# Peptides against a protein of PDB entry 4ASU, part 21

Target 1, 270 residues: chain A of PDB entry 4ASU
Amino acid sequence: ATLKDITRRLKSIKNIQKITKSMKMVAAAKYARAERELKPARVYGVGSLALYEKADIKTPEDKKKHLIIGVSSDRGLCGAIHSSVAKQMKSEAANLAAAGKEVKIIGVGDKIRSILHRTHSDQFLVTFKEVGRRPPTFGDASVIALELLNSGYEFDEGSIIFNRFRSVISYKTEEKPIFSLDTISSAESMSIYDDIDADVLRNYQEYSLANIIYYSLKESTTSEQSARMTAMDNASKNASEMIDKLTLTFNRTRQAVITKELIEIISGAA
Target 2, 83 residues: chain B of PDB entry 4ASU
Amino acid sequence: FTFASPTQVFFNSANVRQVDVPTQTGAFGILAAHVPTLQVLRPGLVVVHAEDGTTSKYFVSSGSVTVNADSSVQLLAEEAVTL

## One batch from the design tools (peptide; made by RFdiffusion4, then SolubleMPNN)

Design b1_p9_6_s1 (from b1_p9_6, 5 letters changed)
Fold by OpenDDE base, seed 4:
Structure b1_p9_6_s1 (fold): chain B 270 residues (1-270), chain C 83 residues (1-83), chain A 9 residues (1-9)
Amino acid sequence: as target 1 above (270 residues)
Amino acid sequence: as target 2 above (83 residues)
Amino acid sequence: VVLPPVLPV
């Protein structure tokens, strides 16, 4: 490589490092906000899931329609955030198909669709875009819930797959159940709940769905921002190491060029 | 007893004496060992009676309330404010 | 059945 080539490469890597450092700072700020907003959201979401855990709602085996909701975002450069969700979605879809279930997919965030489009295009009901620019709100979750309910897909059971935040350096892809109104209404375990009006139960289920979606979005967002911060830090470190290596190469190459020029002068070949 | 909105937690796994909730079917009081039920909130007043005899009032917009067989209660409001 | 005096959880 010529000195010019090395210099060009150094400049390019330094620019990348600047970008990755900037992105790290932006991700850090978003992470700090997301983590604060996750605290109440987790209590709220876990509270909404409590019924399903306590009632031990079982879907009959003869019920065939299953919905998978994958939760991520539109934004890249966050490590394995999207691929982890997509991997679990694929695994779940394959297992359900092997069990003779019909599987439909909802993608929250364009990245899910981007990963699964070629292999699962026919299973997608809808993809929600414009996810990840702003922190998710309950309104956003309600819109997703409403769209799902209005999709006309009468699922019996569903799975919402998202990255649960553990720490700044750790997340875990998890699955939570979603049940249809019919599945809840017909569940034997629900018999202990006093005479619940059908309209009340429907409305309750709408809130439950919105609550779970909201929770998943908050977990996903926090996980994503932390993962992005880590990814950008790693990219910045890798760039630093490459800059150091190239700087050494530059110095050696410069010395070699000077030596060559001196030899050419001495030899009269110039 | 858990009482939260999407953005704020008021009670998290707390023991309380009674919770009065405004539901679409009517307002009712939840005491210990209340019959399991699912209800949806209407706009109105939530009153929490603590074990120490203190009462706290909240205005809620909408949401859900769950009373489980184990007497655990999840009050999940879309919006809630302390009064 | 002795009921708990307070709402748990």
Scores: peptide ipSAE 0.051, ipTM 0.914, DockQ to the pose 0.024; fails the geometry check
Fold by OpenDDE base, seed 2:
Structure b1_p9_6_s1 (fold): chain B 270 residues (1-270), chain C 83 residues (1-83), chain A 9 residues (1-9)
Amino acid sequence: as target 1 above (270 residues)
Amino acid sequence: as target 2 above (83 residues)
Amino acid sequence: VVLPPVLPV
């Protein structure tokens, strides 16, 4: 490589390093906000799931319609965030199909569609776009819940798949159940709940769905921003190491060029 | 007893004596060993009676309340404010 | 005096 080539490459990598450092700082700010907002959201969302855990809601085997909601975002440069969700969705869809269930898919965030469109296009009901530009709100979750309920797809049960935040360096792809109104109303384990009006139960399920979606969005967002921060930190470190290596190569090449020019002058071969 | 909104936690796995809730079917008090039930909140006052005898009041918008067989209670409001 | 049961959690 000529000195000019090395210089051009150094300039390019230094520019990349500036971008990755800037993106790291932006991700860090978004992560810090997301983590703060996740604390109450987790209590709220886990509280909504408590019924299903305590009542041990079971879907009858004759019920065949299963909905998978994959939660991620539209935004790249966050490591395995999207691929982890998509991998779990594929695994779940395959297991359910092997059990003779009909599987439909909802993608929250365009990245789910981008990964799964070729292999699962016929199973997609809808993809929610414009996810991840702003922090998710309960209003956003309510819109998604309402759209699902109004979709005309009569699922019996479903799975919401998202990345649960563990720490700044760790997330886990998890699945939580969602149930239709009919599945909840017909569940044997619900018989212990006293005199539940059908309208009350319907409204309760609307809240439950919105609550679980909101929770999943908050977990996903926190995991994503953390993963992006880590990815940008790693990219910045890798760029630094490459700059150091190329700087050494530049210095060696410069010395070799000077030596060659001196030899050419002394030898008269110029 | 857990009482939260999407943005704020008021009680998290706390022991309380009684919770008065405004539901669409009417206001009722949840005491220890209350029968399992599911209710939807109407706009109104929540009153929490703590073990120490303190009483806290909250205004809630909408949401849900769950009383489980294990006497655990989840009060989940869309919006809630301390009064 | 049996303390009245409290709502657990």
Scores: peptide ipSAE 0.024, ipTM 0.900, DockQ to the pose 0.023; fails the geometry check
Fold by OpenDDE base, seed 3:
Structure b1_p9_6_s1 (fold): chain B 270 residues (1-270), chain C 83 residues (1-83), chain A 9 residues (1-9)
Amino acid sequence: as target 1 above (270 residues)
Amino acid sequence: as target 2 above (83 residues)
Amino acid sequence: VVLPPVLPV
C-alpha cells in the first residue's frame, strides 16, 4: 500500500469512528428514555396478557390460520436485533407449517421484510415502515392494531415475536400469543366471564391487541437502543485499533520510502 | 389489583378493598371475589378504596378492566390522572 | 375486628 492509500484509509476509518461515536451517544440517550418508558409499559403490557394466562386460552387444533407478527425497526447497526427476531419468525413459521397450519406474516419495521422477503414473500400480509425514528406511542400501536384487524386475514391465533429487554447487555427474543375475537369468544375457559356483550368483547380485544403491540414495541425499542449503543461502542473500539495499526504501518512505510529515496540519491550520485 | 396507563403505574399487584370503575355498560364496584368479567372503560371516575380506608380518585379516558377468576383485577387505561 | 375483604393481588 502506498502512503496515499494508507492515508486515505486512515481518513475513512477516522470518519467512521466519528459516526459510530455520535451514534453511540444518540443511542445512549434514546436507551435511557426507552428504559424509563419501558417500566410502566411492561406493567401495562403484562397486565394485558394476564387474561390469556389466567383463562388458559387455547386455540382448537382444527383451527389452521396463524399470524406471526415480527417486531423490529427500520434502523440498522444494532447487532443481532433484527436477525434474532427473523430467526425466531422462521423457526415458528416452519414449526407451524409442519403442524399443517397456514402462516401469514406481518413485519413491524422494514428490516424484517428485508431479511424474510426472499424466503417468505408469499406469506407477508403487510409491513409497517417508519418504525424506530421516534419512540413508539400508544397511538402508533393502535394504528398497527387497527390495520391488522382490518387486513381481512381471519387468523385464529397469532404470535408476536419481539426482543424483550433484560439489561443494557442482554435481550431475549420472545413470543407472546395473540388470539382472534372468534377464538376468545369460543374458548370454553371464557364461559366463566359473566355475560360479556359482543361489542364489549370486540372493543376489549382491540385494546388488548393495541396494548400487546405497544408493549412489544417498547421492549423492542429498549433492546434495540441498548444493542445499538453496544454495537457502536464496539465499532468505535475496532476503529481505534485499526487506526493504531494503520498509523504504525504508515510510519514504517514512510521510513521505508525515505530510505529508498536516500539510496536512490546516493546511487544516482555515483 | 393492577392499575396502569401506557405511561404510568398507579397500582401494581396491590391489595385493595374496592375499585369503582366507569364502563360502557355502566359504573360498577369491584369487590373481593367479584365474578369474572371483561369491560371497556368509558371516560369517567375511578375510585380506589384502599385497605387502610383511604380513597383515591382518578379520571380515566378509555381502556379495559379485567376481573379474573382468581379475583385479580387489571385496570388498563389509555390515559389516567390522579384527582 | 374482622378485616374487610380485600381484592387479591
Scores: peptide ipSAE 0.029, ipTM 0.903, DockQ to the pose 0.024
Fold by OpenDDE base, seed 5:
Structure b1_p9_6_s1 (fold): chain B 270 residues (1-270), chain C 83 residues (1-83), chain A 9 residues (1-9)
Amino acid sequence: as target 1 above (270 residues)
Amino acid sequence: as target 2 above (83 residues)
Amino acid sequence: VVLPPVLPV
């Protein structure tokens, strides 16, 4: 490589390092906010899931319609965040299909669609875009919940798949159940709940769905920002190592050029 | 007893004596060993009676309340403020 | 800001 080539590569990598360092700082700020907002959101979301755990709601085996909601975002450069969710979605969809279930997919964030489009395009009902630019709100979750309920897809049960935040260095892809109004209303275990009006149950289910979606978005966002921060840190370190190696190569090449020029001057004077 | 909004937690697995909730069907008091029920909140006042005899008042906008067979209660408001 | 649903293109 010529000195010019090495210099060009050094300039390029230095620019990448500046970008990755900047992105790390932005991700760190977003992570710190997301983690703070996750604390109440987790209590709220886990509180909503408590009914389904306590009521042990079971979907009859004859019920065939299953919905998978994959939760991620539109934004890349966050390690395995999207691929982890997509992998779990693929696994779940394959298992359900093998069990003779009809599977439909909702993608929260464009990255899910981008990964699954070639293999699962016919199973997608809807994809929600513009996810991950701003922190998710309860309003955002309510919109997703409403769109799902109004989609005309009469699912019996579903699965929401998202990355649960564990720590700055760890997330886990998890699944939580989603039940249709009909599945909840027909569940034998719900008979212990006193004189529930059908309108009350419908409204309750709408809140429950919005609550679970909101929770999943908050977990996903926190996991994503943490993973992005780590990815940008690693990219910045890798760029630093490449800069050091190329700088050594540059210095060595420069010395060789100077030595060659000196030899040519000396030999041409002889 | 758990009482939370999406943005704030007021009670997390706390023991309380009574919770008065405003529901769409009417206001009711949740005592120990209340019959399991599901209700939807209307805008109104939540009153929490603590075991120590203190009472706390909250305004809620909407949401849900769950009373389970194990006497656990989840009060999940869309918005809530201390009064 | 309402998340716009996007139909599969």
Scores: peptide ipSAE 0.009, ipTM 0.906, DockQ to the pose 0.047

Design b1_p9_6_s2 (from b1_p9_6, 5 letters changed)
Fold by OpenDDE base, seed 3:
Structure b1_p9_6_s2 (fold): chain B 270 residues (1-270), chain C 83 residues (1-83), chain A 9 residues (1-9)
Amino acid sequence: as target 1 above (270 residues)
Amino acid sequence: as target 2 above (83 residues)
Amino acid sequence: VVLPPILPV
């Protein structure tokens, strides 16, 4: 490489390092907020899931329609956040298909679509975009829930797949169940719940869906910002190491050029 | 007993004597060993009676209440404020 | 496949 090439590469990497450092700081600020907002959201979301656990809601084996909701975002540069969700979605879809289930997919965030479109295009119902620019609100979750309910796909059960936050250095891709109104209404285990009006149950289930989506968005956001912070830190370190290596190469190359020029001067004067 | 909004937790797995909730079908009190039920909240007053005899009041906008067979209760409000 | 925005730009 010429001195010019090395200099150009150094400039490029230094610029990347500035960007990654800035992104790290932005991700750190968003992470701190997301973690704070996740604390109540987790209690709230786990509270909404409690019915399904306590009532042991099961989908009959004869039911064939399954919905997979993958929760992620539109934004890259967050390590394995998107690929982890997509991997779990693929695994779940394959397992369900092997069990003779019909599988449809909803993507929350364009990255899910980007990863799965080639292999699962026919299974996609809808993708929600503009995810991850702002912290998710309950209103955002309600919109997603409403669009799901209005999708015209009469699923029996589903899986919402998202990254659950563990710590600043750890997340886990997990799934939580979603059930249709018909599935919950027909569940034998629901018979213990007295005086459930059908309209009440519908409203309850719609609200529960929004709650679960909201929870998943909060977990996903916290995981994403944490992973982005880590990824940007690693990128900044890698850029630093590369700058150091290229600087050494530049210095060596410069010395070699000077030596060559001196030899050419001496040999041409002879 | 768990009582939370998307943004705030008021009670998390707490033991309480009674919770009065405003539902769409009517207001009712949740006592110990209340029968399992699902209800949707209407805008109104939630009253939590603690075991120590203290009473806390909350205004809720909407939400749900679940009473399970194990006597666990999940009160989930879209918005809630302490009064 | 529908791509609705859920968050303001």
Scores: peptide ipSAE 0.015, ipTM 0.912, DockQ to the pose 0.037; fails the geometry check
Fold by OpenDDE base, seed 4:
Structure b1_p9_6_s2 (fold): chain B 270 residues (1-270), chain C 83 residues (1-83), chain A 9 residues (1-9)
Amino acid sequence: as target 1 above (270 residues)
Amino acid sequence: as target 2 above (83 residues)
Amino acid sequence: VVLPPILPV
C-alpha cells in the first residue's frame, strides 16, 4: 500500500469512528429513555399475560392455524437483535410445520421481512414498517393489533417473538402466546369465566392483544437501543485499534520511502 | 391487585380491601374472593380501598379488568390519572 | 401485503 492509500484508509476509519461514537451517544440517550418507559410497560404487559398463565389456555391439537408475530424494527447496527428474533421465528415455523400446523407470519419492523422474505415469503401476511424511529406508543400497538384482527387470518393460537431486556449487556429472545377469541371462548379452563358476555370477551381480547404487542415493542426497543449502544462502542474500539495499526504501518512505510529516496539521491539514479 | 396504564403503575401486586371499577356492563366492587371475571372498562372513576382504610380515586379512560380464581386482580387502563 | 407506515414520516 502506498502512503496515499494508508492515509486515505486512516481518514476513512477516523470518520467511521466519529460516526460510531455519535451513534453510541444517540443510542445511549434512547436507551435511558426506553429503560424508564419499560418499567411501567412490563407491569402492564405482564398483567395482561396473567390470564393466559392462570387459565392455562390450551389449543386443541386438531387446530392447525398458527400465527407468528416477530417484533423488531427497521433499523440496523444493533448486533444480533434482528437475527435472534428471525432465528427463533424460523425455528418455531419449522417445528409447527413438522407438527402439521399451518403457519402465517407477521413482521413488526422491516428487518424481519428483509431476513425472511426469501425463505418464508408465502407465509407472510403483513409487515409493519416505520418501526423504531420513535419510541413505541400504545396507539402504535393498537394499530398493529387492529390490523392483525382484521387480516382475515383466523388463527387458533400464535406466538409473539421479541427480545426481552435483561440488562445493558444482555437481552433474551422470548416467546409469548397469543390466542384467538374462539380459542379463549372454547377453552375448558375458561369455564370459571363463562358468564362473560361475548362482546365483552371480544373487547377484552382486543385489549389483551394490544397490551401484549405494546409490551413486546417496549422490551424490543430497550433491548435494541442497548445492543446498538454496545455495537457502536465495539465499532469505535475496533476502529481505534485499526487506526493504531495503520498509523504504525504508515510510519514504517514513510521511513522506507524516505530511505529509498535517499538511496536514489546518493546513487544518482534519479 | 395490580393497577397500571402503559406509562404508569399505581399498584403492583398490592393487597387491597376493595376496588370499585366502572365497566361497560356496570360499575361493581371487587372484594376479596370475588368470583373470577373479565370486564372492559368504561370511562369513569376507580376507587381503591386500602387495607388501612385509605381510599384513593382515579379516573380511567378504557381498558380491562381481570379477576382471577386466586383473588389476583389486574386493572389495566389505557389512560389513568390520580384524582 | 406491506402496510403503510404506522408512523407518519
Scores: peptide ipSAE 0.010, ipTM 0.906, DockQ to the pose 0.040
Fold by OpenDDE base, seed 5:
Structure b1_p9_6_s2 (fold): chain B 270 residues (1-270), chain C 83 residues (1-83), chain A 9 residues (1-9)
Amino acid sequence: as target 1 above (270 residues)
Amino acid sequence: as target 2 above (83 residues)
Amino acid sequence: VVLPPILPV
């Protein structure tokens, strides 16, 4: 490599390092906000799931229609965030298909569609875009819930797959159940709940779905911003190491060029 | 007893004496060992009676309330404010 | 089916 080539590469990597450092700071600010907003959202979302855990709602095995909701975002450069969700969605879809169930997929965020489109295009009902530019709101979750309920796909049971936040360095891809109104209404374990009006139960289920989606979006966002911060830190460190190596190579190459020029001067003056 | 909105937690697995809730079917009081039920909130006042005799009032816009067989209660409001 | 953006661009 010429001195010019090394210099050009050094300039390029230094620019990348500046970008990754800036992106790290932006991700850190978004992470700090997301973590703060996740605390109440987790209590709210876990509270909504408590019925399904306590009532032990079971879907009859003869029911064949299953919905998978994958929760992610549109934005890259966040490590394995999107691929982790997509991997679990693929595994779940394969297991359900092997059990003779019909599987349909909803993608929250364009990255889910980007990963699964080639292999599961026929199973996609809908994809929601423009996820991850701003923090998700309850209104955003309500829109997703409404579109799901109005999709015309009469699922019996579903699953929502998202990254649960653990810490700055850890997330876990998890699955939570989604039940149709018919599944909740027909569940034997629901018989202990006193004379629930069908309209009340419908409205309750709409809130439950919106609550769970909102929770999943908040967990996903916090996990994503944390993972992006880590990814940008690692990229910045890798760029630093490469700059150091190239700087050493530049210095050695410069010395060799000077030595060659001196030899040419001495040999040409002779 | 858990009472939360998407943005704020008021009670998290707390023990309380009674919770009065505004539902679409009417207002009712949730006491210890209340029968399991699911209800939808209407705009109105939530009143929480603590074990120490303190009473807290909240305005809620909409949402759900769940009373489980284990006497756990989840009050989940879309919007809630302390009064 | 791709829905319109849920967030303003």
Scores: peptide ipSAE 0.010, ipTM 0.908, DockQ to the pose 0.039; fails the geometry check
Fold by OpenDDE base, seed 1:
Structure b1_p9_6_s2 (fold): chain B 270 residues (1-270), chain C 83 residues (1-83), chain A 9 residues (1-9)
Amino acid sequence: as target 1 above (270 residues)
Amino acid sequence: as target 2 above (83 residues)
Amino acid sequence: VVLPPILPV
């Protein structure tokens, strides 16, 4: 490589390093906010799931319609965040299909669609876009819940798949159940609850759905920002190492050029 | 007893004497060992009676309350403010 | 089906 080529490459990598450093700082600020906002959201979301855990709601085996909701975002440069959710969705869809279930998919964030479009396009009901530009709100979750309820797809059971935040260096892809009103109302374990009006149960289920979606969005966002911060840090370090290597190569090449020019002068070939 | 909104936690697995809730079917008090029930909240006043005799008041916009067989209670409000 | 963005643009 000529000195000019090395210089051009150095300039390019230095610019990339500046971008990745800036993105790291932005991700760090968003992560710090997301982690704070996740604390109450986790209590709230886990509280909403408590009924389904305590009532041990089971879907009868004869029920065939299953909904998978994959939760991620539109934004890249966050390591394995999207691929982990998509991998779990594929595994779940395959297991359900092997059990003779009908599977439909909802994607929260465009990245789910981008990964699954070729293999699962016919199973997609809807994809929600514009996810990850701002922190998710309960209003955003309510919109998703409403669109699901209004989709006309009568599922019996569902799975919401998202990345649960563990720490700044760790997330885990997890699944939480979603049940239809009919599945909840027909569950034998619900008989211990005092005579629940059908309208009350409907309203409760709709609210619970929004709560679980909200919880999943908050876990996903925190995991994503943490993973992005780490990815941008790693990219910045890799760029630094490459700059150091290229700088050494530049210095050696410069010395060789100077030596060659001196030899040409001494030899009279210049 | 757990009482939370999407943005704030008021009680997390706390022991309380009584919780008065505004439900769509009417206001009622949840005492210790209350029968399992599930209700939706209407806009109104929540009153939490702590074991120490202190009372706290909250206004809630909407939400749900669940009383389970294990005497655990989940009060989830869309919006809640301390009064 | 692509739904409109969650955020009203």
Scores: peptide ipSAE 0.011, ipTM 0.907, DockQ to the pose 0.041

